Peptides against a protein of PDB entry 6GMG. Designs and how they scored, part 293

Target 1, 331 residues: chain A of PDB entry 6GMG
Amino acid sequence: DSDDRVTPPAEPLDRMPDPYRPSYGRAETVVNNYIRKWQQVYSHRDGRKQQMTEEQREWLSYGCVGVTWVNSGQYPTNRLAFASFDEDRFKNELKNGRPRSGETRAEFEGRVAKESFDEEKGFQRAREVASVMNRALENAHDESAYLDNLKKELANGNDALRNEDARSPFYSALRNTPSFKERNGGNHDPSRMKAVIYSKHFWSGQDRSSSADKRKYGDPDAFRPAPGTGLVDMSRDRNIPRSPTSPGEGFVNFDYGWFGAQTEADADKTVWTHGNHYHAPNGSLGAMHVYESKFRNWSEGYSDFDRGAYVITFIPKSWNTAPDKVKQGWP

## One batch from the design tools (peptide; made by RFdiffusion4, then SolubleMPNN)

Design b2_p23_5_s1 (from b2_p23_5, 17 letters changed)
Fold by OpenDDE base, seed 2:
Structure b2_p23_5_s1 (fold): chain B 331 residues (1-331), chain A 23 residues (1-23)
Amino acid sequence: as target 1 above (331 residues)
Amino acid sequence: SEKIEEELKTYYQSQLDVLKSQS
């Protein structure tokens, strides 16, 4: 099949969006209307509204990843990822639990592993770390100062991240952020940057050398967070979708949700922005839609995925793609 | 980049697969 993706047309800078519609507990709109909202709310650079560029519109047209892409300013690398896994629960359920009627052992283990992840705790861990990073960034005018501040903050909190290697994604994330090095971005000044969060849903059973059962029902041992730090090794995530369990069955390989830097203390009230698929208005997929979901809706995910990671990256403080407060829908 | 293009290609194919599975 040919790629029928189309870049959405430019929207006038002052065009107001049409109202969003409710859809399964979330707010929904077509991609063109999201561009209008984005220009009114999120486009600001140094306090001035900007028209979404052709490049940004092109990024956005790639669906779920496009929303995170346009708001973070870069294609997701997913290197600094956090999750929470209850190992005791997992072990206990495997030992004392039983497969459901008609459920295979592999299916049972995969399900138990999926259920042993705590999305809320994973999200809270990422927020905690982002807060520490933001404090370290605040008064640092070079990378060395940032790293020193970060280590001090971690030591004060007795955080296990203080023991990470200097080459760890945790310490290297800032320097590896393109916008940090840009003249109109951070300009190599950490104090001009802030930490932001997005989430990725994906499939654990991506190892081609593993059993077919793991590819179909999940790999219980894959993509678990490290104890103490909560860091997830994402190096084995190759964006491979879940294998079909029956003929004709298919799964999408990933989903991305943008959180940014919301300050809402109640996780359940936070808003996550994501897209459905490629913008293909003249193709079989149809027009791209953008969703603004509450955490409950986002964290629930789909059967396509059995892992959720909460990823930290950085954007310039001059960008308004990650405001303190995000309003769901329009108006 | 080539890596990004590959990821996006896989994503597109998976979208089509889902669409076919729902038909």
Scores: peptide ipSAE 0.569, ipTM 0.936, DockQ to the pose 0.925
Fold by OpenDDE base, seed 4:
Structure b2_p23_5_s1 (fold): chain B 331 residues (1-331), chain A 23 residues (1-23)
Amino acid sequence: as target 1 above (331 residues)
Amino acid sequence: SEKIEEELKTYYQSQLDVLKSQS
C-alpha cells in the first residue's frame, strides 16, 4: 500500500556513506545511504554541496522514478524518447521462426518484437542526439539561437530530426523544462543547460481496446521508433502494466534508470542508477534501496516490460547530478 | 535479479500516488 510511503529523514551534509554492497552484479545500498552519497557527490550547485531538501527526499521516496526525479529536477515527462528496432530481424523471425513449445502465436510475436529492439543502439542514438543538442546549447543565449543551432547541426549531419515539426518534443523539450526557466537554473539561457539521459522500461500492450493477447503478451507494433529519427511516440504510454496471464500474477507499470551525462564511450561501462520501490521502512515492503548498475544489468530489464526507451531531458550545468564520470558504489 | 524483480512490483502504487499529487 502506497500509504506506507515515508519521506526519508534528512542526512547531515558531511555524513559519509557506508560502503555499498554487491547485489546481482550491481552496487546496492539503502536509500538513506544513497542520500549521503548524493550529498557528497551529486548535490553540488555551482560547486557547492547541498543537503538534499525535504522536497527532493520526498521525490526520491517514490522509488525508481524518484531517483530520476531527484536528479533531473522534474517528474519524467518521457516525451523525447529514442529506441532502435531491427525491422529486418523482426520480419525474418516472424517468417522463418516458430513458437516455442507451449508458446502461443501472440506470445511468440510479442517476444520476437521485444527481441528485435536493440538496447545498445537505442542508447547510442540518444547519446548521439544529446551530443548534438549540447553543441547547439553551448553558444546559444536564447531559445531562438538554440533552435537555429540545432537545425544547423542536424542539417550538417543530414539527420532526419531536422524535419521534425517545431512543436515536436524534440524542439520543444528545452522550453518545457522548468529548470530552464528558473533564475538559479538556466534563466532562459540555453548555454546554461545540458542534455541528460534516463531510460524507461514499460509495457507495449497498453491499449485497452486491443485484444487481450496484446495486453498479456505485448503489442508487436506499439512504441516502435520512427525510421531515421529513432523517436518513439510515447503519447500512448499511460503507465499501464502488463496484464496477468494467470491468477495471482501481477506486473508493475514501469522502471526508470538514471544515466545523466556520462562521457564513458563504452556503453557497457556506463552506470545506471535506479530504485526498487517506494520507501516504506515501517511497511511490508521495507526501506527503499538504490542500485547502481552497469548497462548490461540495466538494459536486461524484467519480464514486466517489453519496451525500453532512452529519454533526453535537460538540467542546468550548475547541477552535479549528471557528472562526466560516475563511480559505482562506495567508496 | 528475481528478488529485485519482485520488489519492482511496487512501482505501480508509487506512480498512482504521484498522479494523485499532480492532479
Scores: peptide ipSAE 0.023, ipTM 0.661, DockQ to the pose 0.069; fails the geometry check
Fold by OpenDDE base, seed 3:
Structure b2_p23_5_s1 (fold): chain B 331 residues (1-331), chain A 23 residues (1-23)
Amino acid sequence: as target 1 above (331 residues)
Amino acid sequence: SEKIEEELKTYYQSQLDVLKSQS
């Protein structure tokens, strides 16, 4: 099939959104209407509303990754990812649990592994680290100062991240952020940047040299966070979808959700923005829809995925794509 | 970049696969 993706047309800067549709705890709208909301709420640069550019609209049109792409200003690299895994729960369940009726051993192990990830703790870890980074950024006017501050903060908290290599994604993330180097962005001034969070859902069974069972039902040992740091090695994430378990079955390879920098302390009340698929209004996929989901709705994910990672990146403080408070839907 | 294009292509294909599976 051909790529039926269409870039949504420009929306007038002052056009107000139509009401979102509530759906199972989510707020849903078509992509064009999200653009309208985005321009009213998230588009501000230095306090001034901006029309979503053609480039941004094109990014957005790529579906689930598009929301994160537009709001972060770059295509996700997913290098600085966090999760939480309950090893004891996993071991105990494998030992004492049993497969469900009709469930294979491999399916059981994959499911148990999936359920052993604590999405809330993973999210909280990312928020904790983002907070540390933000403290390190706030008074740093060059990268060296930022790194020094960061190390001090980590030392004070006895955080295992202090032992990461200087070239690790943790320490190199800022310098590798395009908007940090932009004159109208960070302008190489860390204090002009802030840490933000998005989430990626993906499949663990991506190793093509492993068993078919792992590709179908998950690899229980894959993409676990490192103890102490919570860092997930994402180097083996090649965006390979879950293998079909039945004829004709198919899975999407990833999903992205944008959180930004919300200050809501209750994880369950945080809002995650994500899209469904390519904007193909004249194609088989149809028009792209954007969802604003509560954490529970987002973190639940789909059967397509058995891993969730919470990723930290950076945006200029002058951008309003990551406000302190996000309102679900419209109005 | 070529990498991004490849990822997006894979993503698109997977979307179609899902659509097919639901039909």
Scores: peptide ipSAE 0.532, ipTM 0.926, DockQ to the pose 0.909
Fold by OpenDDE base, seed 1:
Structure b2_p23_5_s1 (fold): chain B 331 residues (1-331), chain A 23 residues (1-23)
Amino acid sequence: as target 1 above (331 residues)
Amino acid sequence: SEKIEEELKTYYQSQLDVLKSQS
């Protein structure tokens, strides 16, 4: 079905967007109209508005991941991911709770595990770490200076991340960012970069060697954050969807939401941008739509997913794909 | 890329349809 994907056509640089429409508490528009908004609001390089390139339009056409891709400048690697899991709540609910009527034990355990993740605390942890990284980047003109600053910041805050290996995704994330090395990007100057955040929703029960129950109802032990750091090992995420629980049932493999670098202190007022599916205007799925959702709408997710991770990456400060303030919809 | 296409073809239903069915 991915063969039906089409790259959206170019939009004139000065074309203003049509109004977004409300949809389930979100602001919604077709992908072509999002391109128009993107060119007016997010396209700026060094303060100059840019037309979305053919390459960027092609990236965008991949759907939810495409929104994160075009704004971050790279396909998501998801290496530096954070979450929050309440172990005490999990243990207490397993001990004192019971399956609902008609709920299997495996379904109960999977649900309890899902509910033991705190999306807001996970998001807050990512924001905290991004803030530390941004302070470390601010006056660092080489990677060594950045790493030294980062270690000092972590030591001052007594953060468990200070104990991570030098080769960990936490310390290697900047050097592994293509735009950091680009001449028109960071040009190997950390002070030209800033930390940004996106989120991924996915299924925990991806291990094909595990029980069918875990694939259907979730693996309670999978993709938990490490204590103290909040880091999630994403190496086993292979974009495998939830297994059907009934004949004819199907699930999507992931969802991506772009946050960027908003400074809004109230999590509930932050805006998350995401897409529904790849652009297939002549196919069964139809045209791609882009949604701008408040945190509550984004973090709610779908039954397709039982995990949410908040991922840190980097973009050049000269890009305007991650502004301090994001306005939902248009106008 | 081919790798990305392979990762994305596991969409069985549009996200919007899933959202509608859960509302």
Scores: peptide ipSAE 0.023, ipTM 0.638, DockQ to the pose 0.335

Design b2_p23_5_s2 (from b2_p23_5, 19 letters changed)
Fold by OpenDDE base, seed 5:
Structure b2_p23_5_s2 (fold): chain B 331 residues (1-331), chain A 23 residues (1-23)
Amino acid sequence: as target 1 above (331 residues)
Amino acid sequence: SSEVEKELEQARQSHLDVLKSLS
């Protein structure tokens, strides 16, 4: 329930941010101060600073998803998602491992499945694919040229994505991006767009027809990446949270982290921007805070979630919401 | 929903505290 949600007020374009504060290895600030930073660093369109619009501030006010929303320019659809799953590890642990003391079989299986995902490899796969896409975009002035380039790149790399159906989110993602079609965005010119990455944490046990145990402890078979491609079918992600395992326990439906298009080769040094909750300065939740976390902090996740996906979308190159370098905190 | 979010925030804080203690 977001009845107490408030849109943060506008910040003067030239107002500099207050210093961020360190918080458990993260840089933290209140949402209003993030808006100030955003205007100074990320707001640029064609090299010109922009004040965050009321619409953008409203998007941002929704919390963790709001950060990704304002920077990507659209509400996350999560269609082109990647992950890495160690099937051999999973099978071996199920066969040779045992539940911990007090752990149910279902809880054990759910945990083993969760631990069989490799966040770093999943992120790396998304970066690899984004790189391929960016090469395909560079000199393509229509969608047909982009798709042809993409297929050629995949063939040269012997990438399993070359076998995806034309209707796959992999091939349709660009055309389904609103900013690609906008006159002041891509204007249907792929070379004006670039691939960007965000991450979503969510719960695997979302099937209402499945056992209660799966809803409580995870569905070990759900949301696994396809072998070779790393693609995750996100069609069954309906933002359903983990079911409580005890009275009074509750979980939230997702977390989002914005990466963009950083060029830092070391995953551990990449910065992920995310929010805690919707902005409710006069409500019980309080003001929204924005965090800039290193990959270690982001990928750790929470017990609310047992899946992490790395999603590719596109933004116009004229936007500076996904710069090649992100500096943590302020100054 | 508000209660769930509050609970999550508490859980997050606890988790972060653990990570801090390991550093």
Scores: peptide ipSAE 0.022, ipTM 0.626, DockQ to the pose 0.062
Fold by OpenDDE base, seed 3:
Structure b2_p23_5_s2 (fold): chain B 331 residues (1-331), chain A 23 residues (1-23)
Amino acid sequence: as target 1 above (331 residues)
Amino acid sequence: SSEVEKELEQARQSHLDVLKSLS
């Protein structure tokens, strides 16, 4: 139960991590050991190693979202989300495909929709946009300069994002980032910030007014990216889990994976950091574990989810929570 | 993998109930 959540204790700043354990192609460790790694590798502010604060440890203790929370510096808002959907594939499979043996029509449509999302292309789109934003941030010392740069970059690339409203999450994301306004963060200087990426897995069939079949097997029309931009309207994501298809079946609300700002060009070699559940070392759930997964493992997701979005946010460049290279596991 | 799902699903559901209040 939620009351069993415990904030992991502080780890000495100089304590080295124990080796991670392999787990189904992932590197796995207990949360306390991740804190040790985090302090050695990701904790640096202005080049100085930091002990994870009590507040940060508390954030981390919330599990999968906690990993993204501690590294991004804020609870995920998921407003600037990208995905890729193959409409032609979807239409073709619906037209020419057939339900599997024992598969209902609704289940078939939900599955086909899920399979019509291209996780790699969605991730690539987010990376592309993040790169554009990073170029726009460079040498921009106020928000106006940043926005002007951004518009110029988009125009040069003939990117459909140039047509977004000024109030769109795309343009407002920076100003809405708390760390941008912090004295020790961006200090209202865009050039001190960088774009970073995390991913959210969630269920499409969240509309309570829709059919039970959509809630059970997915809503094929929900959370599709807008053509041209790749933007996903996340406003309808209310963290509602998939409805059970059989008695006793239960699904979780979401999963979060932290990518940051890795420069590895091969998507398959990128590392995604995520947690299993909230930290309850003395409870039935047990201690929280942190996983470092390759993209293939992360993007595969779980049956709980039929959507994956890649979200852009910002952190100060002085933070080392999003390094260019992430090494899987320890040592 | 399905094995990983089996290990984590119930635990994550309990955890996520708390997170709903934060989002």
Scores: peptide ipSAE 0.025, ipTM 0.707, DockQ to the pose 0.071; fails the geometry check
Fold by OpenDDE base, seed 4:
Structure b2_p23_5_s2 (fold): chain B 331 residues (1-331), chain A 23 residues (1-23)
Amino acid sequence: as target 1 above (331 residues)
Amino acid sequence: SSEVEKELEQARQSHLDVLKSLS
């Protein structure tokens, strides 16, 4: 019950974290200890450590989305999302493959679609686009200059994103970022902002008017990236979980992982920060835990989800929530 | 907000169950 959610208490600014513990190839800690680490490592504004505010602690308390929320500075809108889908593999497997023993046709098609997404290529596409955006931001002191730079960069690379509409989330993402407009943030100066990345896992079969099979086993045609751009239309993502396949079965609606702006070239060495559930120390769920996972651990996802998207948003360069290097765990 | 809380309710319980199954 949402009523069991509690905002974690404040931690002294100079309190050092306790050691993280290994968990399923990840580094794990309780939320209060993550707050301690966050204050030491990620809290910096203009080079100065900050105590996590009550508002930020409240955001964090919402679980997996809370980690992305506190580090990005806004609740995820997921509008600028990328993925990679192997259409040839999908068609070939549908044509030449067969359902497993006991697998329905709908289940087979849903599984084949899920397996046709390439998480690594999706992540790489997002990183590529983020790099282009960062180059466009670097010397732009107004939005017009940013957009002009962006179009030039895309033209030079012959990127299909250059053909996107001006109202596309691709071009409107910066202006729609609250921290861009804040006086102590971007102050409407693109050169004070940088692109950052997070990931969302979710279910494809969210259309309530579709067949029960699609809601149970996935919609093979839903949330595919557009050819050439890699953009995913996220407008139909309503955080609806997978439908139960048996009585008493239940699935989670989403998972979020924070990457930020790490410069590690090897995807497998990148660190993704995420939470398990909302903070309910006095409830059945218990205290919230925060995980720092390698890409392999993050990208594997859960059976609750058959889609992964890599989303670009923006934060002020003065924030240290997206450093070039992220260390897993503590110390 | 109440809307955010509503969106998060189901996801959190299932995530815990998945993590427990992996232990």
Scores: peptide ipSAE 0.024, ipTM 0.665, DockQ to the pose 0.367; fails the geometry check
Fold by OpenDDE base, seed 1:
Structure b2_p23_5_s2 (fold): chain B 331 residues (1-331), chain A 23 residues (1-23)
Amino acid sequence: as target 1 above (331 residues)
Amino acid sequence: SSEVEKELEQARQSHLDVLKSLS
């Protein structure tokens, strides 16, 4: 029950974190201890540590989306999303593959579609695009200059994104970022901003007008990336969970993981930060926990989800919520 | 917002169940 949610109390600015605990290849801690780490490592504005504000603590308390929210500075809109789908693999497996024992045709098709997404290639595409955007931002002091630079970069790379409409999320993402317009943020200067990445896991079978099988086992045709660009139309994502396949079964609506702007070239060594649920220390769910996972742990996801999108947004360069290097756990 | 809270509440219970199954 959302009514059990509690905002974590403030932590002293100089309070050091307790050690994280290992948890199946992840580093885990309670939300209050993450706040302590955040203040020591990620809170810096213009090089100065900051105490996490009440507003930020409230954002964080929402659980799986909270980490992404507090570090990006806004609730995720998921408009600029990327993925990679192997169409040839999908067609081949449908043609030559067979359902497992007890697996229905709908289950088989949903599973094959899920397995045809390449999480690593999707992540790599997002990183590639973020890099292009960062080059376009570097010396641009107004939005017009940024857009011109972006078009030039795309043309030089013969990238299909050059054909996107000017009103597309790709070109409008910067201007629609609140921190870009803030006086202490970008102050309308693109060169003060940088591109960052987070990921969302969700269910493909969200269309209430579709078959029950698609809602239970996935919609093989939903949320596929556009050829050439890798863009995913997220407009039909309404945070609807997977439908139960048996009585008493329940699924979660989404999961979010924060990557930021790590420069580690090996995807397997990148660190993803995420939460389990909203903070309810006096409720049945208990206190919120924060996890720092390697890419392998994050990208595996859960049976609740059959889609993973990698989303680009922007933060001011003066924020330290997206450092070049992220260390897993504490110390 | 109340809408955000409602969306997050459902996601949280299922995620906990998955994590418990992994422990």
Scores: peptide ipSAE 0.024, ipTM 0.666, DockQ to the pose 0.354; fails the geometry check

